Peptides against a protein of PDB entry 3WG5. Designs and how they scored, part 296

Target 1, 218 residues: chain A of PDB entry 3WG5
Amino acid sequence: LAKNIVYVAQIKGQITSYTYDQFDRYITIAEQDNAEAIIIELDTPGGRADAMMNIVQRIQQSKIPVIIYVYPPGASAASAGTYIALGSHLIAMAPGTSIGACRPILGYSQNGSIIEAPPKITNYFIAYIKSLAQESGRNATIAEEFITKDLSLTPEEALKYGVIEVVARDINELLKKSNGMKTKIPVNGRYVTLNFTNVEVRYLAPSFKDKLISYITD
Target 2, 218 residues: chain A of PDB entry 3WG5 as posed
Amino acid sequence: LAKNIVYVAQIKGQITSYTYDQFDRYITIAEQDNAEAIIIELDTPGGRADAMMNIVQRIQQSKIPVIIYVYPPGASAASAGTYIALGSHLIAMAPGTSIGACRPILGYSQNGSIIEAPPAITNYFIAYIKSLAQESGRNATIAEEFITKDLSLTPEEALKYGVIEVVARDINELLKKSNGMKTKIPVNGRYVTLNFTNVEVRYLAPSFKDKLISYITD

## One batch from the design tools (peptide; made by RFdiffusion4, then SolubleMPNN)

Design b2_p28_8_s1 (from b2_p28_8, 18 letters changed)
Fold by OpenDDE base, seed 1:
Structure b2_p28_8_s1 (fold): chain B 218 residues (1-218), chain C 218 residues (1-218), chain A 28 residues (1-28)
Amino acid sequence: as target 1 above (218 residues)
Amino acid sequence: as target 1 above (218 residues)
Amino acid sequence: MNVGLVLYSPEDQKKQIEKAKKKKEEEK
């Protein structure tokens, strides 16, 4: 019986144009193999809004379900990571991870202090994040508060408030708990029921370029 | 007689956090040697607003004059490069270069199309660029038009309109023409008269890191 | 989130478009 393939890849660090390239590469590999899903283990402090929006769009255009998994313990889907998660087909978090803190800023000053965004930028991203939440059937009020209150949530809180779908300690538990769940957004215009029965897990390694960029940007 | 030292360094490519590191390193070297000035040969299509603002601030905090020289022919101080130039102690351009096109954007979509900035962002940068022009005694009306009309100027136009101070074909002509000019902004709280009498020109090379980043980002 | 406000230049846009085209051609 042909095993259902599930890909797993890691994306760590700042969200940049290079991070988009990683998402695109990983999703493309999984699409080509007609995988049941790809799980992206995400650990990010945030990053660029343009890259984030492109990543969200790439996920939404995926021919297969893209699951964002905030992993390992201590990881975060902070800022841009939260938007990416909210734009995905399913969000999972490991215990000891966090999600939120989505306030847009112009950047950091030389001393690392925040350069505040004009209110219209903030309002733009409030509308955007609420749209992502609404389209995915997730808590749009909390999504707004990720910006307006700089709110960060634990996995348990995020699950309780309807921000995420799964709390799981590892990939095996994630597959077990998410089996039979419907994607929160469509895949090729249809909501898909995840079938993780008799799956083969395939781990994708970062490319040489991915490793080099991570080494330089970290 | 101790020769007045003038440093020359090149910054090429997109304005990023790494570009800030280059500016900081180059200016620091010139400060440590009590250089009469540092000339930055700038060729940039633009880049990140946060990095740009940090670079401007670093220039304004310099203990020595920082001269932005748009060089060689065919180079541009486009977008972020214009802001950097307007924030500097003196702007020079070589024939066949350009300055302007300062419209802020949120980024690029997957297909390379522009994601338009909300009006408040545009207005913020209009105020910012006008401030830079006013503080440096440069044409604030044209500075605004770099955004509102996406205006680009030749060196001759930029000189005529009071955006820049010097048109020069090379470093020797730049030194000759800028000798005796006052800085357009203060150095350590004082306007400085440039003294390029009996100068030694020292060229700074990019670091290994600078070369590596340029190789990856180009 | 760093808004990642990039300051537009026509040359930068051209490069982004060219990169996007090249990517589409490699996928074919």
Scores: peptide ipSAE 0.074, ipTM 0.640, DockQ to the pose 0.906
Fold by OpenDDE base, seed 3:
Structure b2_p28_8_s1 (fold): chain B 218 residues (1-218), chain C 218 residues (1-218), chain A 28 residues (1-28)
Amino acid sequence: as target 1 above (218 residues)
Amino acid sequence: as target 1 above (218 residues)
Amino acid sequence: MNVGLVLYSPEDQKKQIEKAKKKKEEEK
């Protein structure tokens, strides 16, 4: 029996247009190879709303399941990362990671102070994040509180409150725990049951451009 | 009689956090030397709203008059550039330049199509641009239409409609025409009458970092 | 105009503050 392929790729740092390019590239590779799924190891403090929305759309348009995995321990799916996770087919977190803190801002002043978003923008993103949660059958109240209370959760809390689906220490545990789960949003209009019984794990490396841009943005 | 100093600096390209750094650096130099004014030769297709708002604030906090000069011929103060101009102490345009096209967007899709801003965001920026126009005694109706109609104006139209104060072909004509004009917004809480009768013009060059970033973002 | 909305996180803010401090130190 031909082994089903699962891709694993890492996305780390600020969510930007470049991050979109990474998502697009990784998902495209996995789609072309008819992978069972792609797992994105995500570690982000947040980033741009435009890039975030594009990434969410790209995930929703994927021909294969996209699993967001907040990894390694110490990583976060903060702000934009939370939106991306809520827009994905399955969310996993490693112990010692965090999710949440989704308040939109207009940016940072030169001293690093927050430029507050107008209430209209905040309310837009409240509606948006709630829609992502509702569409994925996740906790929309907590999704709202990620903005209104600047809430952050541990993996255990996130699981308990129905924000995420899996707590896993590594890829092997993730595959084991998520095997037989249905995606939280459709893939090509259908909810997919994940099949990780006979899989080959393939790691995707960042491109040279990915490495260079990461180096410049760090 | 000690010559009054007028600084001239160029800002070209996308409005970003780096552009803010340029504005801040240029204005700071001019402030430290107690210049009569600084003229910023602006050529921009637009950019980021956060950077734009920070730049407007930096101009408003200036200890000296900041004159935005859309220059050279063929240049534009498009989108974010229009906001910056409307937030400044005096606007000049060279013949063959343009101002306007201020519609906010959330960003670009991967295919280059516009991601439309929600009405709430659009309305926020309508209110914001109108406030800038009103505070500076400029045409708030046209400022709104820069968004609602994606309006762009020639220098002659912009002058006629009370959006700008000066049409000038070069720095010398600008100094001549703006001499004796009052700033459209306060400097240190007072409307300043520009005095360009006995001035030394000093040009500020971009820093090495400015050149490098411009090269990377082009 | 790209509204360039940024989604804020406390961690992101800390990083921005650190970057701002580092820039200020490099400018001294």
Scores: peptide ipSAE 0.124, ipTM 0.635, DockQ to the pose 0.672
Fold by OpenDDE base, seed 2:
Structure b2_p28_8_s1 (fold): chain B 218 residues (1-218), chain C 218 residues (1-218), chain A 28 residues (1-28)
Amino acid sequence: as target 1 above (218 residues)
Amino acid sequence: as target 1 above (218 residues)
Amino acid sequence: MNVGLVLYSPEDQKKQIEKAKKKKEEEK
C-alpha cells in the first residue's frame, strides 16, 4: 500500500511577508505530493498582522490538512502565532511551550514601550480571533481573552479549555495522538479524518533564502 | 575655515524596521561628526506605519538638520515616505518625482487587493499627518487630502501648496537653494538656519547588511 | 501605507527594551 506522506517543516521567528512565502511554499509542496498532511513546527514571538491574515487565508485554502505544532519545548505561538494556529486544521503543542498574548499594537516606541492600538483596531482583532475560534470549534471566549487580558496558556491549559487538540512531545507522539481526529476546519469544503497509519515523514528544509532571512532578522 | 560637512545617504525601497536602522545609523554618523546637515535621498513606495513613526521620531530627535530629498527623477516619497518627509527639517524634491498617497491600509489580500483600514485607523493617521504638517508649518489641508483623496503631487504642486520647501535637480542645486533657509522643525529646540557655504559633501554608503536586505526585499 | 499592525508579544517587547537600553548605553 502506497505510504501516506506527512511533511514536516519548521517556521521560526517573526511573522512577516517572508513567513507567508514560507507557508505558501511548504503547503504547495505538500499539496503537489498529495500528502496526508503537513505539520508546521511553529516557534514565533509574533509579527505583522497583514502577513498573519494572509497566512491564515493560505492555510484555509490548503488542499491538505495543515497542522500547527508549537515545538520544541520552550517555543511559543505568541501573538500572530496564535491566530495562525486558530486558523489551522489542528493545533498541537509540546510540553513547555506557550500560546496566546494576542493584543494588537501599533508598534514599539524608541524606548521599547508599546504604542497602543486604537480601540477600533483592538475590537477588529477581537472579532477576527473570535471568528477563527468559532469557525474551528475552539474556545472563542479564551480567544478573546488572548487579547483583552493578554492571556497566555500552557499546553495543558490550552487543551483543557478547548483551544488546542493535542499535547505531544514529538512528531511520533503527535501522529499517534492525532490519528483518526477530524480537522477542526474544512479541507476543500469537507472535514477530513486524519490517517497516520503507515506514514512516511518527510522533512522540508528551509530554502537558502529562508536561512538568510532568519539570519538577518535574528 | 574648517569646511562644514554635509552628509548624503540613500534610502530606497520599502519602509521597514530595517529602514529605521538605516536612518538611525546615518543620522548618528552625521551627528557624531557635527555635520551641518544630513541629506537623505529618499525613494520609497511606502511601508510599515510603526517603522515610519519611529523614523519620524528619530528625525525629530536629531542633533542636526535632516533634509529629505526625493531623488532621483522618477523617485517617490509615497505613503510612509510622505510622513517621513513631513516629519523632517526640510523637504526637497527633484523634477519628475512625486509625494503623497498616504491612505493607511491593513494590508494586501492574496489577490493583491487592498484590505481597507477601519475608519478609526484612517482617522488616527489623518490626525497624525495633520500634526506633522502643522508642527512643520506645512499645508495641513493637503496633508489630510493625501489620505482622504489619496492625493499625489508633483514637486511644483507640492512647492506651490506649501508642502515642501525646495525643488532641485541635484545635490548642488539643493545646497544652493536651501542655503540660508530655516529648518521647518526645531533642532535641539531651536530652528536652525542652514549654512551651506564652503561645504564638503560626504556620501554614506549602505552597509553590507543594508545591501543584503535590499537584495532580499527586492 | 501598510498599517503593519504588530501583534505584541512580551518576548518581543523585552527584546525592544533591551535594544533601547543598549543604544542608550552606547551613547554614554
Scores: peptide ipSAE 0.125, ipTM 0.640, DockQ to the pose 0.842
Fold by OpenDDE base, seed 4:
Formats: C-alpha cells, structure tokens, sequence
Structure b2_p28_8_s1 (fold): chain B 218 residues (1-218), chain C 218 residues (1-218), chain A 28 residues (1-28)
C-alpha cells in the first residue's frame, strides 16, 4: 500500500545533466518509500534540451506521480522548465510565478548574443512540446505559442488556458486543491487519482553535491 | 606587404566556447602581424555545435588564410573538427590521423548512452556540412556521409575523395606541398594563392588560461 | 557532435550578456 507520504524537493537554477541527477535521486527516494507523490518545487530560467528531454523521460517513467510546483513567488518554469512541467503528472504554480518562453536556441556567442536555431530545430521542439501538451490533455496551441511567440503566462492565465492544473500559495494549499485530481499522464500505464488525505509531508534536502553545483552554475 | 611569416598554433581537446577563444586569439595575432597564413594543428574528438559554428564563422572572417592541420599522428578532426576543417581555407592531415564521424547528437544520458538527435536536427547539419563542402569545392557527398554513415576517413582516402588538400608529415612538408595552392574559400572575398617561399615559422604558445582550461576539460 | 541546444529564456540571455561583459572587463 502506498504510504500516505508526499515528498517535497527543490530544484533551482539551470537545467543541466546535474539537474537530471537531482530529479532522478529525488524521484527514486520517493518511489522506494511508495510515496503518494513527489512535489518538485521548480525555479528555473531554462537550460539544455538534452537534459530536459532526459528529465521528461524520467518523470514519465516514475512509479509515483511527479508534481511540478513553480515556487516560490518570483520563480519561473521558463523554457526547459515548461517542457518539464508539461511532461509531469500535475502542474501547480504559486501566485507571482511564470511559465513559458520556450524558443530553442543553439547557444550564445562570445558577446552573449543568441545563436538562433534553424527552423528545422524550432519545428522539432514545436512538435515535441505540442506532443507533451496533447498527451497530458493540456493546451497544445498555447504550448506552441511558448515557442513561436515566446509567450509567458501568469499562473491565472496558465490555469485559465488549461496549461496547468492548480494555483496554490503553499504546499498545504497545493495538497488540498490537488486532492482527488487525476494525474494528467499515466503512472505505470494508469491515470492515478491523487490521495492527499492526512498525508505526511517529507522534505528532501539537497545533497552536498547539489549545493556545490548550484553554487557553480549560479 | 604580408610578412613572409606563418604562424603555427595547437588546438587540442573538446570544441567549446573556450576553443573559440583560442581560435580567435591565435588568428587575431597572425592577422595583426600580416602573416601569410596561420596553421592550426588540430586534434579534437568533437564538441559543441554552437562553438563549432562560431569557430567556422571566425575562420571565414579571417583576414589571412587559416589552414587546419590534423596533427600529430594519432590525432583526429572528428565531428565538430570536421566541420571546422571544411570551413577552413585549406585542410591538411598527417599520416595516421582521421577525419569524419559527424553525426549530431543531443548529448549523453547518465549511463553514457547517446541521446539521438531527431531527423530534423540531423537534416539541418547534413545541409550545413554539405554547404561547407560545396562552398570550399570539397566533396559534399562524403561530407553528408560523415553524418549519415558515421564515415571516418584516412588522410589518403580524404585526399583521394577531395575532402582535404594535403597529406604532410610535418610543418615543413605542409608548407612545401601547399605553396602555390589557392585557398579553397575566399580571404576577404578573394581566393588567395599561398606563398610559403622562404617563410619564417612562428609558434604561438597556449596562454596560461588555455592551459588551465585544457586541464579542466580533459 | 553535441548539438548543444539551449532552450531560450530572456533571463538566461541577460545573464549571459552580463557574464560576457564581466569577462571582457576582466581581460582589460
């Protein structure tokens, strides 16, 4: 029987291979304890597409629901963060956060200018982000516009347009509002109804390595 | 009047933004002294596409011919190194070196497996590498096969197929064989005939920063 | 070859520009 436990972990900063390691570690811990879910408090400006795709796949392979929570106020799930959110079982946002701005680039020049991605690459990620939205029953048109228009949304707009499922001020409100919701994608091939009745909240601390990486990448 | 000087510099390791800085520094020094050319001794397993594209552009903007020399024996101009070579004014290889293996990937998984690039990305780089080959009058079919077949060539094969211009054992043989050759791409809008008659060879040493970066990235 | 695809954010761009400026100032 799943323990009435919900794990909460924080992921902040650039999406990299190290961020994948954090996702993998946190989800694995929650899986091992048969948690009802894990909530990832996400604050990211974006990052690498490769790491993003790996993270999405890791979330999709999770034995438990993975909830992306854009938190705290002032945080964003920008660019790669939006893809990760759209690939997750449930998206929540705190008031004063943002989601979107997903245009792919090849990188930055030495002067900090953007190296633009060719249309073929852009179109791949349009198809990819639309697929994530469609598979999760979220707004695929807005997902496309995150790229084509560099669109960014408030929590209220994202909820209204069917990009996210919950606006919540804190973990307690998130648990309350998401209780009884079905996951937007399957867990082990089945849509799961979230049961946050009388749950224990367990916080996962960043490892020493996680702290060091955050310090170097900031 | 161009001084009868040829600069020689070494670039070894992964192609990154730091490698761009090395190319830029070395070419700039040679430009400032109105060198006849700069020879870059290249040994790379590959690297980032963004850095590669910037390096190609920097070479194309050079006020002097940039010769890529795959050296020493055992070295390779693999992946990103092949693109750089194809974007240069002249390609030479030492015996016992290789060129090719240009398949784009998104990166590596945590287990070291390849994250495959989607066909649209692959097709972009096919078009890009073919363009470099065509613009330089080199074999565009083989350039494509560097991607589609992960083809790698010996110096003798690369010369035979019209991918490179010179096979040379050392700098002296390179200068001798390339003397009187026209650059495969323009320098300041003009194809230049290389004049290596009675040239002074000047070696550029890596900066302290270059040494440190090489140590960290190796 | 690593494509090195980065998914763009305006904030990331600003940070990269600032880093590039600082690097140029330190090299002077």
Amino acid sequence: as target 1 above (218 residues)
Amino acid sequence: as target 1 above (218 residues)
Amino acid sequence: MNVGLVLYSPEDQKKQIEKAKKKKEEEK
Scores: peptide ipSAE 0.055, ipTM 0.587, DockQ to the pose 0.606

Design b2_p28_8_s2 (from b2_p28_8, 14 letters changed)
Fold by OpenDDE base, seed 2:
Structure b2_p28_8_s2 (fold): chain B 218 residues (1-218), chain C 218 residues (1-218), chain A 28 residues (1-28)
Amino acid sequence: as target 1 above (218 residues)
Amino acid sequence: as target 1 above (218 residues)
Amino acid sequence: MNVGLTLYSPEDQEKQKKKAAEKKAAKA
């Protein structure tokens, strides 16, 4: 029986236009091989809203399930990372990770203080994040509070409140726990039941460009 | 008589957080040498609003006059570049350059189409660009139209409409024409009369990091 | 102009404050 393939790729650092290229490349590779899914190990403090929106759209256009896995312990899906997670087919978190803190800002001043987004921008992103939560059958009230209260959650809280689907310590536990779960959003217009029975895990390495960009943005 | 120093540095490409670092570095060098001014040769299609706002703030905090020079012929101070120019102590343009097209966007979709900014964001940047024009004694109506009409101007039009102060073919003509002009915004709380009599022109090279970032963002 | 809205996190703010402080210290 041809082994189902699950790809695993890492995305770390600020969400930028280059992060979109990483997502697109990784998902495209997994689509080309008709993988059962791709798992994106995500560790991000946030980033750009435009890149985030494009990444969400790319995930939603995926021909295969895209699992966002906040990993390793100590990682976060902060801000833009939360939007990406909420736009994905399944969210997993490792113990000791965090999700939330989604308030949009115009940027940082020279002294490192935040430049507040006008209420109108904040309201746009409230509507957007609630839409992502609602479309994925996740807690839209908590999604709003990620902005309005700058809320951050533990994996256990996020699971309890219906923000995420899986708490897993590693890829093997993630595959085990998510096996037989339905995607929270459609794949090609259909909710897919994940089949991680007898899978081969393939790790995708970052390109040289990906490594260079990460080094420059850190 | 100790020659007054004028620094010249080039900033080309997308306005990003790295472009802020370039501006900060260049202005800091010129401040340390108590330069009469720094001329930034600017060629940009635009970029990020956060980086733009930080650059404007850095220029406004400069201890010396910062002259934005849209150069060479064929260059533009498009979008974010126009805001930077309007936030500066003096604007010059070479013949065959352009300024304007300041409409804010949320980003680009996957197909390369623009994601329109909600009216609320557009109105914020209208207020912001008008403020920059008013504070610098430049044409605030035209500054608004850079957004509302996506207006782009030639150097001759920009001069005629009171958007810019100088049309110059090269650094020597710029120095000659701007000599004795007052800065359009204060330097350390005072409007400075530019003194380009018997100056030494010093060119600042981009750092290795600046070159690498330019190569990656192009 | 790409408004390039930054989505903020407390961790990112602390990182930016640290970078700003380091830049200020390097100028002193």
Scores: peptide ipSAE 0.148, ipTM 0.647, DockQ to the pose 0.912
Fold by OpenDDE base, seed 5:
Structure b2_p28_8_s2 (fold): chain B 218 residues (1-218), chain C 218 residues (1-218), chain A 28 residues (1-28)
Amino acid sequence: as target 1 above (218 residues)
Amino acid sequence: as target 1 above (218 residues)
Amino acid sequence: MNVGLTLYSPEDQEKQKKKAAEKKAAKA
C-alpha cells in the first residue's frame, strides 16, 4: 500500500511577496506528488496585506489540504499570519504560541510608531477576516475582535473559541489528532477527510533563493 | 569659496522597504556633508504604499532639499513614484518620461490581474495625494485624476498643469533651470532658494546590499 | 500602486522600533 505522503515546510519571518513565492513553491511540490497534505510550520509577526491575500488565494486554490501549524513554541501567527491561518484547510498551534493581533496599519513611521489605517481600511479587513472565518466555519466574532480589540489568543483559548482545530506539541501529535478531521474549506470543491494513517513525512528545505532573501530581509 | 555640493543618486525598480533604506542612506550622506541638494534619478513602475509613505516622510524630514528627477528618457515615476515626487522639494522630468497612474490596488492576483482596492482605500489615497499636492503648491485636481482617471502625463503636460517644476534633458540642464527656484516644501521649516552656482556634482553609488537586493527583486 | 498595507502585531512594532533605534544610533 503506497504510504500517504505529508510534506512539512517552514515559513518564518515577515509576510512579503517572497513569502508568497515560498508558499507557491512548497504547495506546488506537494501537489505534484499528490500528497495527502502539506503542513506549513508558520512563525510570523505579520507583514504585507497584498502578499497575505495572494497567499490565502494560493492556499484556497491548492489541489491538496494546506495545514497551518503555528510552531515551534514561542512562535506566533500574528497579524497577516492569522489571516493566512484562517484561509487554510486546518489550523494547528503548539503550546506556547499565539494567534491574532490583526489590526491593519499603513506602516511604521521612522521612529517605529504605528501609522494608523483609516477606518475605511480597517472596515475592509474586518469584512475580509470575517469572510475567511465564516467560509472555514471558524469564530467570526473573535476574528473581528482580532482587529477591533487587537486580540491575541493562546492555543487553548483559540481552540475553545473555535478559531483553530488542533493543539499539538509536534508533527506526530498533529498528524494523530487531525487524522479523520475534515478540512475546514474545500479542496477542489470537496471537503476532504484527512487520512494520516501510514504516513511518510517529507521535509521541504528552503531554496537557495529563499535562504538568500531571508538573510537580506532579517 | 567652498563649492556647493549636489549629490546625485539613482533609484530604479519597485518601491519597497529596501527602497526606503536606499533613500534614507542617500539623504543621510548628503545631510552629513551639508549638500545644497540631493537629486534622486527616479525610474519606478510603482510599488508598495507603506514604503512610499515612509519615503515621503523621510524626504519631508530631510535637512537638505531632495529633488526627484524622472530620468533617463524612457523612465517613469509611475504610481508610488508619483507620490514620492509630489512629496519632494522639487520635481524634474527628462523628455520622454512619464508621471502618474496612481490608482491604488490591493495587489496582483496569481494570474497577474489587479485586485481592486475598495473605494475606502481609494478615497484615502485621493485625500493623501491631494494633501501632498496642496502642501507643495502643485495641482491637486490633477493629483486626484492620477487616481480617479489613472491619468499619466508627459513632462510638458506635467509642467503645463503645475504638477512638476522643471523639464530637463540632463543633470546640467536641471541645475541650470532650477537655480534660484524655491523648494516647493520647506527644509527645516524654511523654503530654501536653490543655489546651483559653482556646484560640485557627486554621484552616489548603490551599496553592496543595494546591488544584492536589486538583483534579487528584479 | 500596490497598497501594501502592513498588518500590525505588537511583536512587529517592537522589531521596527528596535530597527529604528539601531538606525538612529548608527547615524549618531
Scores: peptide ipSAE 0.180, ipTM 0.668, DockQ to the pose 0.846
Fold by OpenDDE base, seed 3:
Structure b2_p28_8_s2 (fold): chain B 218 residues (1-218), chain C 218 residues (1-218), chain A 28 residues (1-28)
Amino acid sequence: as target 1 above (218 residues)
Amino acid sequence: as target 1 above (218 residues)
Amino acid sequence: MNVGLTLYSPEDQEKQKKKAAEKKAAKA
């Protein structure tokens, strides 16, 4: 029986236009190989809203399921990472990770203080994050509170509140637990039942450019 | 007579947090050497509002005059670049450059279409750009129109409308024309009369990091 | 989330359109 391929790639650091390029590259590789899914190990403190929106759109346009996995322990899907996760086909978190803190800001002042976004921006992103949650059948109230209360959740809380689908310690447990789950959003207009029976896990390495960007942004 | 030093540095490309680091580094070097001024040769299509605001603040906090020079011919101080220029002690433009087109957007969609900013954001930046113009004694109406009409100006138009102070072909002409001008905003709480009599021009090179970022962003 | 408002320029838009077109062409 031909093994289905599951790709695994890591995306770490600030969400930027370069992070979009990483997502696009990784998903494209997995699409080209007709992978069963791609798992993106995500660790981000946040980043740019524009890049985030583009990443969400790229995920939604994926020909294959894109699983966001907040990994390893100590990682976060903070801010932009939460939006990306909520825009994905499945969210998993490792124990000791976090999700949330989605408040939009205009940036940081020179002293590192937050430049508050005007209420209309905040409201736009409230509507947007709620839309992502609703489209994925996830908790839209909690999604709003990620903004309005700067809420952050543990994996167990996020699972309990219906923000995420899986708590998994590693890729093997993730594959095991997510096997037979339906994607929370459509793949090519259809909800896909994940089939992780007899899969080959294939790791994608960061490109030279990815490494270079990471080196610069870290 | 000890020659006063004028630093010249180039900042090209998208306005980002890295561009802030460039501005900060260059201005800091010039401050440490008690330079008469620093001239930033600016060529930017725009960039991030947060980075722009930080750059403006860094310029306003400068211990020395910061001259924004839209250079070389073909360069632009577009969008974020216009804000930076308006926040500076003196604006110069080379013939064949442009300034303006300051409309805030949320970003670009995957198809490259503009994601419109909510009207409140636009209004915020209208107020902000008008403030920069007013604080510098520049044309606040035109500054608003850089947003509301996506207006772009030639150097000659920008000079005519009181948006900029100097049209200069090169650094030497810039120094000559700006000699004896008062800064349009205070330096350490005082309007400084520029003294470019018997100056040494010292060029600052981009750092390795600057080069690397430019290579990645281009 | 840093809603890094992108300050739009026509040049940046053209660059983004070009990138989008190139990506579309590479997927064709």
Scores: peptide ipSAE 0.196, ipTM 0.694, DockQ to the pose 0.832
Fold by OpenDDE base, seed 4:
Structure b2_p28_8_s2 (fold): chain B 218 residues (1-218), chain C 218 residues (1-218), chain A 28 residues (1-28)
Amino acid sequence: as target 1 above (218 residues)
Amino acid sequence: as target 1 above (218 residues)
Amino acid sequence: MNVGLTLYSPEDQEKQKKKAAEKKAAKA
């Protein structure tokens, strides 16, 4: 029986146009190989809203299930990372990770202080994050509170409140626990039941360009 | 009689955090030398709103008059450039330049298409651009139309409508025409009458870092 | 104009403050 492939890729750092290019590249590779799914190991403090919206759209256009896995322990799906997760087919978190803190800002001043977003912008992103939660059958009230209360959750809390689907220590436990789960959003217009029976795990490395950009932005 | 110094510096390209660093550096040099004014030769298609707001604030905090000069012919103060100009002590334009087209967007999709801003964001920037126009005694109705109609103006139209103060072919004509004009916003809490009698023009070159960043972002 | 909206996190803010402080110190 031909082994079904599951790809694993890492995306770390701020959400930017370069992060979109990484998502696009990784998902495209997994689509070309007709993978059963791709797992994105995500660790982000947040980033740009435009890049985030593009990434969400790219995930929704995926021909295969895209699983966001907040990993390793100590990682976060903060701010833009939460939106990306809520736009994905499945969310997993490792123990000792976090999700939330989604309050939009206009940016940073030169001293690193926040330029506050007007209420009108905040309300737009409240509506947007609630729509992502509703479309994925996740907790829209908590999604709103990620903005209005700048709420952050543990994996156990996020699972309990119906924000995420899996708490897993590693890729093997993630595959085991998510096997037989339906995607929270459609793949090509249909909800897919994940089949991780007899899968081969393939790791995608960052490109040389990805490494260079990460080095310049750190 | 000690010659009063007028600095001239060029800022070209997209409005980013690096553009803020250029404004800050150039204004700081001119402040340190107690210049009569600094003229910023501006050519921009627009850029980031956070960087724009920081630049406006830096201009408003200047200890000397900051003149925005849309130059050379073919240059524009488009989008973010219009906000910067409206936040400045005096606006000049060369013949064959343009100002306006200030509609905010969330960004560009990967195919270069516009990600539309929600009406709430548009309305915030309408209020903001109108406040800049009002505070500088410039045409707030036209400032709004730079957003609502995506309006762009010639120098002659912008002068006629009270958006700008000077149409000038070169620095010498600019100095001649703006001599004796009051700043449109305060310098250190007071409206200053420009004195370009017996001035020395000093040009500020881009730093090596400015050149490198411009080369990478182009 | 690109609104340049950033989605805030406390961790991101602290990183930005630190970078701004380091940049200021390197100019001094």
Scores: peptide ipSAE 0.087, ipTM 0.620, DockQ to the pose 0.730

